# Designs tried in a protein design run: peptides against a protein of PDB entry 8OXM. Part 19

Target 1, 371 residues: chain A of PDB entry 8OXM
Amino acid sequence: FKAEFRLAGGVNLPKIIDCVGSDGKERRQLVKGRDDLRQDAVMQQVFQMCNTLLQRNTETRKRKLTICTYKVVPLSQRSGVLEWCTGTVPIGEFLVNNEDGAHKRYRPNDFSAFQCQKKMMEVQKKSFEEKYEVFMDVCQNFQPVFRYFCMEKFLDPAIWFEKRLAYTRSVATSSIVGYILGLGDRHVQNILINEQSAELVHIDLGVAFEQGKILPTPETVPFRLTRDIVDGMGITGVEGVFRRCCEKTMEVMRNSQETLLTIVEVLLYDPLFDWTMNPLKALYLQQRPEDETELHPTLNADDQECKRNLSDIDQSFNKVAERVLMRLQEKLKGVEEGTVLSVGGQVNLLIQQAIDPKNLSRLFPGWKAWV

## One batch from the design tools (peptide; made by RFdiffusion4, then SolubleMPNN)

Design b1_p9_4_s1 (from b1_p9_4, 5 letters changed)
Fold by OpenDDE base, seed 4:
Structure b1_p9_4_s1 (fold): chain B 371 residues (1-371), chain A 9 residues (1-9)
Amino acid sequence: as target 1 above (371 residues)
Amino acid sequence: MTWSAKVFD
């Protein structure tokens, strides 16, 4: 290990460390404390399995459909080491950085990211109609710019085209697998983009199995497919390459139903894997920056020895696991809203749900659904 | 580079 470390920022102040291996290669690592990396580690294993399924199928292999993964090593229930995603940037940092974000650079006369957030926060407790109207006003005055990522990073036209295609494939693969696993919407800082490959890396997988639907502000989209995410695909948007890659990914997932169910079943019943949303975690994930003053959740998870009978906890947990497995089975059968859909019908429904401004306007404003 | 912002923001 080098003697120096850097802070990555954020509340938990994760430490960036540089390590020299026995091979003489330098490797950057992220050390997190006060964070349970077991869920991230498990989700990375599921992604590796999905990648194995995608590589076995000729059509998905030819398209190089894959989810980017990183190494996670849990050291305790509250600490671990992650592989640093070298050469990546958060899409939120590229898009909405206050100093030099792409929106400010390319659209200097649009609303600032702060103005958009403020407008949406003001209507957070309002009707769905008022949220929709303000969301549409924000969208009119905050136009997408993520097309400029590939244009800035890839000056050669042939490379630019290849990388835009890689991006579109990465979004499609991660969207469909993310939907199957119930990852829901993704905060703009929890999606990294690789500056060399244009592929996405999804980090902080602490919400899975549709647990985002039980948040104080429920998730209303199957995956993040916001205007900037679509703009990065270029002129075809969600049509053509994206749609076909979603369909081919969904086809592989549906044809692998038994394998995926067996894997998720093992994970849901693993006593070392707490995937359930607790009320404190749910509040923390949607906390207002202004409410930071009083509740330092010293999540001393130790002091809630609420002696709930172990039997009632176990029965409640098993019923949640069964519901998650049933919903996973429905998704893998193409059952949406009680109707069996074709792969194309299911993918179409999911795309429409993900891009619907009525669904987007209902999301938690902290997750910036207008970006 | 702000990581894990769903947990921190």
Scores: peptide ipSAE 0.014, ipTM 0.558, DockQ to the pose 0.141
Fold by OpenDDE base, seed 2:
Structure b1_p9_4_s1 (fold): chain B 371 residues (1-371), chain A 9 residues (1-9)
Amino acid sequence: as target 1 above (371 residues)
Amino acid sequence: MTWSAKVFD
């Protein structure tokens, strides 16, 4: 390791370290402290398995359908090392950076990202009707710009077209696999885009197995398919390439039901893997001030070991695990809202749910559903 | 490029 480190910034102040391998190559790594990377490591293993299934199928292999993965090495229950995703940027940084974000550059007369956020925060505790009205006003005055990502990065028209196609495929694959696994917390900072491949990298996998539905503000969408995400696909939007790639991904997932259930079962019953939403974690995820203000929460979480009877914990855990497995099995059978759907019907329902402004308006303001 | 702090929190 080099003797020097950099801070990435943020509340947890993760350390950027450079490691020289035995091959003489420098490898940048991120050291997180006060964070449990076991869930990220597990979800990366599941994504690698999904990639293996997608590569075995001729139709998904021809389409190059894959989820971008990175290495995670948990070191303790509260620390680990992540591979640095070199040449990626958060979609939020590209879109809604206060200085040079694409919305400010291409739509200078629209509402600022801060104005949009403020408007949605003011209605956070209001009715669903009032949230919907303000969300529609925000959406009218904050028009999508993510098409400009590929236009800025890829000047050659043939490369531009290829990269826009790679983006659309990456969104489709990650959306369907993310839905099957119940991946939540898909805010604009938890999704990176590769500046060379236009593929998405999903980070912070700490909300999985539909645990986003038990947050103080429940998640109401199956995946992120917001207006900017759709705008990045170009003129066809969710139709054509995106829909077909979702259907082909869903087909492979459904046809791999036994393999996926077996893997997830092993993970859910691993005593080293806590995937359940802790109330404190749930509060932390939705109390994060989006403002850059230096609030050092000295949360001395005194380890009040609530000695809940081990038997009641185990029975409650097993019932939650069984319910997660049942819901995973339903998704893999195409059971939605008690109805068995075809692959096309299921994908259509999920797309409609993900783009519904009524569902989007109900999300936590920090999710930035208008972006 | 300083990745903004929030990507890792």
Scores: peptide ipSAE 0.007, ipTM 0.428, DockQ to the pose 0.075
Fold by OpenDDE base, seed 5:
Structure b1_p9_4_s1 (fold): chain B 371 residues (1-371), chain A 9 residues (1-9)
Amino acid sequence: as target 1 above (371 residues)
Amino acid sequence: MTWSAKVFD
């Protein structure tokens, strides 16, 4: 290891460390403290299995449908090491950085990212109708620019076209697998883009199995398919390549139902794996100031050991696990809202739910649904 | 953990 470390931003101040391997290669790593990385490690294992299933199918293999994965090594219940996703950038950094973000560069007369966030925060406690109206005003005055990512990074037209297809395939694959697993907290800083491949890397997998629906502001979309995400696909948007890649991913997931259920069952009943959303974690996820202002809330949580009987906790946990497995089985059967859908019907419903401005306007303002 | 903007600078 190098003697020096850097701090990554954010409340938990993760340490960036550089390690020289026995192969002489430098490898950057992220050391997290005060965070349970067991969920990230588990979700990475499930993504690797999904990738194995996608590689076995001839149609998904020919399309190179894969979820980008990274290594996670939990060291304790509150610490671990992650592989650094070298050559990636958060989509939020590229799009809405205050200094040089693509929205500021390409749409200097639109609302700033800060103005959009402020407008949506002002209506956070208002009616769904008022949230929708303000969201539509924000969307009208904040036009998508993510098409410029591929245009800036890939100057050759043939490479540009290939990378835009790689992006579209990556969005489709991660959206469908993320939906099946109930992956939440898909804000613009939890999705990286690889600057060489144009593929997405999903990070911070600590909201899964639809636990985003029990946040103080519930998640109302199956995955991130916001206007910038769609703009990155180019002129076809959600049609053609994206839809077909979603359908082919969903087909492989549905045809692999028994394998996926067995894996998720083993993980949900692992006594070393707490995937449940606790109230403090739920509050913390939606109280994070995105801005670096040093408000240290010294919440002295006095450890009032409410000795809830271990038996009542275990019965409650098992009932939640059963509900998650039932909902996973429904998704893999194409059961949506009590109706059995075809692969195309299910994918269409999910796309419509993900792009619906009424659903997007109800999200927590820190999710940045207008981006 | 938000991968903060400052992780890439």
Scores: peptide ipSAE 0.000, ipTM 0.432, DockQ to the pose 0.099
Fold by OpenDDE base, seed 3:
Parts: structure tokens; C-alpha cells; sequence
Structure b1_p9_4_s1 (fold): chain B 371 residues (1-371), chain A 9 residues (1-9)
């Protein structure tokens, strides 16, 4: 290890450490404290299995459909080590950084990211109709710019085209795999983009199995397919390459139903793996930046062991696990809202749900659904 | 071992 560490920023102040291997290669690692990395480690194993299934299929292999993965080593229930995603940036940092963000650079006359967030925060407790109207006003005055990522990073037109294609494939693969697994909390800081490959890396996998639907403000979209995410695909948007890659990913997932169910079943019943949303985690994920001042750290997590009888906890846990497995089986059969859909019909429904401004306007303002 | 912290500016 090098004698120096860096801070990555954010609330938990994770430590960036540089390691020299016996091969003489430097390897950056992220040390997280006060965070349970067991869920991230489990989700990375499921993503590796999904990648194995995608590589076995000729059509998905030819398209290079993969979800980006990184190594996770849990050390305790509150600490671990992550592989540093070298050469990645949060999409939020590129798009909505206050100093040099792409929206400020390319659209200086649009609303600022702060103005958009403020407008959506003011209507957070209002009707769905009022949220929709303000969301549409924000969207009209905050136009997408993510097309400029590939244009800035890839000056050669042939490389630019290849990287935009890699991006579109990465969004499609991660969206469908993320939907099948019920991956939530896809805010702009939890999605990294690789500056060399244009592929997405999904981080902070602590909201899975549709647990985002039980947050204080429920998640209303199957995956992030916001206007900037679509703009990064270029003029074809959600049509052509994206749709076909979603369909081919969904086809492989549906044809691998038994394998996926068996893996997720083993993980859901692992007594070392708590995937359930607790009330404190749910509050923390949707805290206001303004509320950081009053939460004295004196909630000793020790005292609210509600002595629910172990039997009632186990019965409630098993019922939630069964419901998650049933919903996973439905998704893999193409059952949506009690109707059996074709792969194309299911993918179409998911795309429509993800781009619907009525669904997007209902999300927590911290998710930044206008970006 | 005292780790020196550099903050990223």
C-alpha cells in the first residue's frame, strides 16, 4: 500500500488507497466504512452470472452485451473494499456539476441544476398533477446535453460512432438486467460512465428486488431512461439499437429463468445477506440536504432492536422473499400487470414506463428525473 | 502508520 490515501467525497467519506501488486502494477481501491457492502458483492455475483448467460448466446455475444462489474470484498457488516472503477466519472458530475457541468456549458440560458431541484422540491408534497406541470416546465427549460459526452471524449468520427454504440448497448443491457433484479436508487451519482469505453458502471447496489417501491417516495420507473440518458444514444433515441439490445437481453434472461431463479433463491435465503429495506436506510436515501444539520448521530442502532419474536421476523422475511421470487418469476415469464407479453411487448412496456413524464415527475427530487 | 490524507480539490 502507498502511505497516502485520498477521500472520494460524499457523506461516508470513502478512502481511496493505492496498492502495488507483486506484479509491480498499481491498483486503486476504495475503502468504505459505515456501509454494508454484502449486497453490492451479491449483486456483482448475479451480474457476472448474467454476463456468462449473455456470452453463451450467439446474438448477445456478437453485440458485446455485458453489464460492467467491479470487485467487492466485504470485511464486516459496516466495512469493505471495492475495486476502483478507474477512468470513470459519475454521469451527474459530467452533466450537472455546478462549475463546469455540461448543462451549464452547452445550455447557459436554461435553468441551472439548482433551480430545477428547487422547483421540484417546492412541489414534493403537492398533487401528482402539480408535480407533472412543474416537471414539464423544468424539462422545457432544461434541455438534454449528454450527446456531448461522446463528442468531447472521442474526436475521431469512427471511434465516436463505435463508442456511442457501446454506450447504447451498455444502457440497454444494464436497464434490462437491472429491471429483472429490481435494481433501484438509480440517481445520477450511482451511475458512472467510463471515459474510454463509454460503458456504464452501476454502483451502490443497496436497493434491489424492487425495494425502491417501498421508499417514502416510491420509485415509479423500471430503470433510468431519462432525457439525457436517451440523448447520449444520439438521433435514434430509444429506437433501433437500444430497443433491439433490450429485446435480445430480455430473451436471454427469459430463456435462463430456472438458472436466475435458483441463484436469486439461494441469495434471498442466505442468513448473512439482509436485502430488505429498513426504515432508517429508507429515510437516509431520501433525506433532504437541509436536514443533515439536525440529525445528531445519537441514534444508536442498538436500542431499536424491536424484540419482534424471532419467529415473527423469520415468517415475515420468508413471506417477503417468496413475494420477490414470485415477482422475479413473473418478469422472466413476461407477466406484466397480469398479462403475458412477448419479449417485444414487455420491452416496449418497460421503455414507455421509463420515459413517461407522469412516472418521472413522481420520483424523489434527489433522483433528478429531469436529467 | 499515520496515513496522510490528500483531499481531491
Amino acid sequence: as target 1 above (371 residues)
Amino acid sequence: MTWSAKVFD
Scores: peptide ipSAE 0.000, ipTM 0.428, DockQ to the pose 0.037

Design b1_p9_4_s2 (from b1_p9_4, 6 letters changed)
Fold by OpenDDE base, seed 2:
Structure b1_p9_4_s2 (fold): chain B 371 residues (1-371), chain A 9 residues (1-9)
Amino acid sequence: as target 1 above (371 residues)
Amino acid sequence: MRWGAKVFD
């Protein structure tokens, strides 16, 4: 290890360390404290398995369908080390940075990211109708710009086309696998884009197995397919390569049902893996002021060990695990809203749900559904 | 140097 570390900003102040391997190569790592990385590590293992399934299938292999993965090493229940995703940027940083974000650069007459956030925060406790109206006003005055990412990074037209295709494939693969696993909290900071490959890297995997639906503001979309995400695909949007890559990914997932269920079952019953949403975590995820203001909550979480009877905890946990496995099995059978769908029908429903402005307007404002 | 932190919070 180098003697010096840098602070990554934010609430938990993660430490950026540079390590020299026995191979003489420098490797940047992120040390998180006060965070349980076991869920991230487990989800990365599931993504690696999904990648193995996608590489075995000829149609998905030809399309280079993969989820970008990174190394996670949990050290304790409250600390671990992550591989630094070198050459990536949060999509939120590219799109909605206050200084030089793409929306400000390409749409200087549109609402600012702050104005959009403020408008949606003002209606957060209002009716679904009022949220929808304000969301539509925000969307009219905040036009998508994510097409400019590939245009800025890839000046050669052939490279530009290849990278836009890689992006579209990455969105499709991660959307379907993320949906199958019930991955939530897909706000603009939890999705990185690689500046060289245009592939997405999903980070902070701490909301999985549809636990986003039990947040104080429930998640109403199966994955992030917002206007900027679609704009990055170019002129064909969702109806081109994206839909076909979703269908091919869903075909492989459905055909691998037994393997996926067995893996997820082992993980759900691992006593070292707490995937359940606790009320404090749920509140924390939706009370995060995205505004950089200095509120150090010294939450002395006094360890009030609520000694719930171990038997009642185990029975409640098992019933939740069974329900998660049942819902995973339904998704892998194409059961949506009590109806068995074809792969194309299921993918179509998921796309429609993900782009529906009524669903998007109901999300927590910190999710930035207008981006 | 603020870039890495906003990625994980």
Scores: peptide ipSAE 0.010, ipTM 0.482, DockQ to the pose 0.078; fails the geometry check
Fold by OpenDDE base, seed 5:
Structure b1_p9_4_s2 (fold): chain B 371 residues (1-371), chain A 9 residues (1-9)
Amino acid sequence: as target 1 above (371 residues)
Amino acid sequence: MRWGAKVFD
């Protein structure tokens, strides 16, 4: 390890360290404390398995359908090491940075990211109708700009076209696999884009198995397919390449049902892995940036040895795991709202749900559904 | 602060 480290931002102050391997290669790593990385490690293993399934299928292999993965090494229940996603930027940083964000550069007469956030925060406790009206006003006055990412990074037209295609494939693959696994908390800072490949890297995998639906403000979309995400695909949007890549990913996942269920079952019943949403984690994910001052609950893990009989905890956990496995099996059978859908029908429903402004307007304002 | 924000803010 190098003698110097940097701090990453935020409350847990993770350490950025540089390590020279026995192979002589320098590798940047992120050391987290006060965080359980076992869920991230598990989700990365499932993504690697999904990639193996996608590489075995001739059609998905020819399309280079893959989820970008990174190494996670849990060291304890409260610490671990992550591979640094070198050459990536959060899509939120590119799009909505207050200094030089793409919205400010390309749409200087639109609402600022702050004005959009404020308008949506004012209606957070209002009716769905009032949220929808304000969301539509925000969307009218905040037009998508993510097409400019590939235009800025890739000046050669042939490279630009290839990278826009790589982006569209990455969105499709990660959206379908993320939906199957019930991946939540897909806000603009939890999705990175690689500046060289245009592929997405999904980080902070701590909301999985549809646990986003039990947040104080429930998640109402199967994946992030917001206006900027669609704009990055170019003129065809969700049609053509994106839809076909979703369908081919869904086909491979459905045809691999037994393998996926067996892997997820082993992970859900691992006594070393708590994937459940606790109330404190749920509150923390939807805290206001303004309220950060007072609620340092030191997670003193000590106090809630509530002597619930070990048997009642285990029975409750097993019932939740069974429900997750049943819902995973339904998705892999194409069962949506009690109806069996074809691959094309299921993918179409998921796209419609993800782009529906009524669903998007109901999301927590910190998710930034207008971006 | 969410993890993604904590790494890049």
Scores: peptide ipSAE 0.011, ipTM 0.527, DockQ to the pose 0.186; fails the geometry check
Fold by OpenDDE base, seed 3:
Structure b1_p9_4_s2 (fold): chain B 371 residues (1-371), chain A 9 residues (1-9)
Amino acid sequence: as target 1 above (371 residues)
Amino acid sequence: MRWGAKVFD
């Protein structure tokens, strides 16, 4: 290890450490404290299995369909080490940074990211109709710019085209696998983009198995397919390459249902793995930026080990695990809203749900559904 | 919201 460490930003102040391997190579790592990385580690294992399935299929292998993965090593229930995603940036940092974000650079006359956030926060407690109207006003005055990412990073037209294709494939693969696993909390800071490959890296995997639906403000979309995400695909948007890559990913997932169910079953019944949404985690995920001041962590969570009878906890946990497995099985059979869909029908429904401004307008304002 | 991404800058 090098003698120095850096602090990463954010509430938990993770430590960036540089390690020299026995091979003489430097490897950057992130040490997180006050964070449970077991769920991230589990989700990375499932993503690696999905990648193995995608590489076995000739059509998905030919398309280079893969989810970007990183190494996670849990050290305790509240600490671990992550592989550093070198050469990645948050899509939120590129798009909506207050100083030099792409929206400010390319659309200086549009609403600022702060104005959009404020307008959506003002209607957060209002009707769905009022949220929809304000969301549409925000969308009219905040036009997508993510096409400029590939234009800035890739000046050669042939490289630009290849990287835009890699991006579109990465969005499609991660969207479908993320949907199957019920991956939530896909805000603009939990999705990185690689500046060299244009592939997406999904981080903070602590909301999975549709647990985003039980948040104080429920998640209403199957994955992030917002206007900027679509703009990055170029003129064809969700049609052509994206749709075909979603269909081919879904086909491989459905044809691998027994393998996926067996893996997820083993993980859901692991007594060392708590994947359930606790009320405190749910509140913390949807805290207002204004409330940062007063929550002194006087939650001595140590004292109230409520001796809930182990039997009642186990029975409640098992029922939730069974429900998750049943819903996973339904998705892998193409069962949506009690109807069996073809691969194309299921993918079409998911795309329509993900781009519907009525669904997007209902999301928590911190998710930034207008981006 | 966890700033998972300021972790990779």
Scores: peptide ipSAE 0.008, ipTM 0.514, DockQ to the pose 0.112
Fold by OpenDDE base, seed 1:
Structure b1_p9_4_s2 (fold): chain B 371 residues (1-371), chain A 9 residues (1-9)
Amino acid sequence: as target 1 above (371 residues)
Amino acid sequence: MRWGAKVFD
């Protein structure tokens, strides 16, 4: 390892380290502490399996449908090492950076990202109607700009077109796989884009199996398909390439139901793996920046008092695992709201739910659903 | 640049 490290920022202050391998190659790594990387490691294994299934199918292989993966090595229940996603940038950094973000550069007369966030935070405790009205005002005064990512990075028109298609395929594949695994909405800093391939990398997988629905502000979308995410696809938006890639991904997932259930079952019943949302983690994931000063939960102290009988915890855990497996099986059968849908019907419902401004307006404002 | 944690700024 090199003697120097950099901080990636964030509450957990992850350390960026450079390592020289025995092959003489330099490799950047992220060391994360005060966090359980076992869920990230598990989700990466499931993504690798999904990629294997997608590569076996002729139609998905021909479309190059893949979910981007990275290496995760958990070292303890509270630490591990991640592969650094070299040549990526968070979509939030590209879009809404305060200095040089694409919204500020291309739409200097629109609301700032801060003004949008402030307006939505002011209505966070208000009615759904008031949230919807303010969300529509924000959307009117904050127009999407993510089309400019491919235009800035790929100056050749043929390359630009190819990379925009790669982006659209990556969004489609990650959206459907993410829906099946219950990743829900994704914070704009937890979606990276590769500056060379235009493919997405989803990081921080600590909310899975629909655990976003039990947050203090529950998730209302199956995956992130916000206006900027759609704008990056170009003029066809969610129609054409995106829809067809979602349908082909869903077809492969549904046809691989038994394999996916078996893998997820092994992971959910691993006694070393706690994927459940605890109340403290749920609060932490929806804290206000202003509340960071008072809640230093010393996450150290009260791990002792939850010596509730191991038997009652295990029975509760098993019942949650069973419900997750049942819901996963329903999704893979195309069961939505008690109705069996075709692949096209299910994909259509999911797209409509994901783009509905009524659903988007109800999300936690910290997740920036207007971006 | 807070990468890899849901840091709700």
Scores: peptide ipSAE 0.018, ipTM 0.631, DockQ to the pose 0.154; fails the geometry check

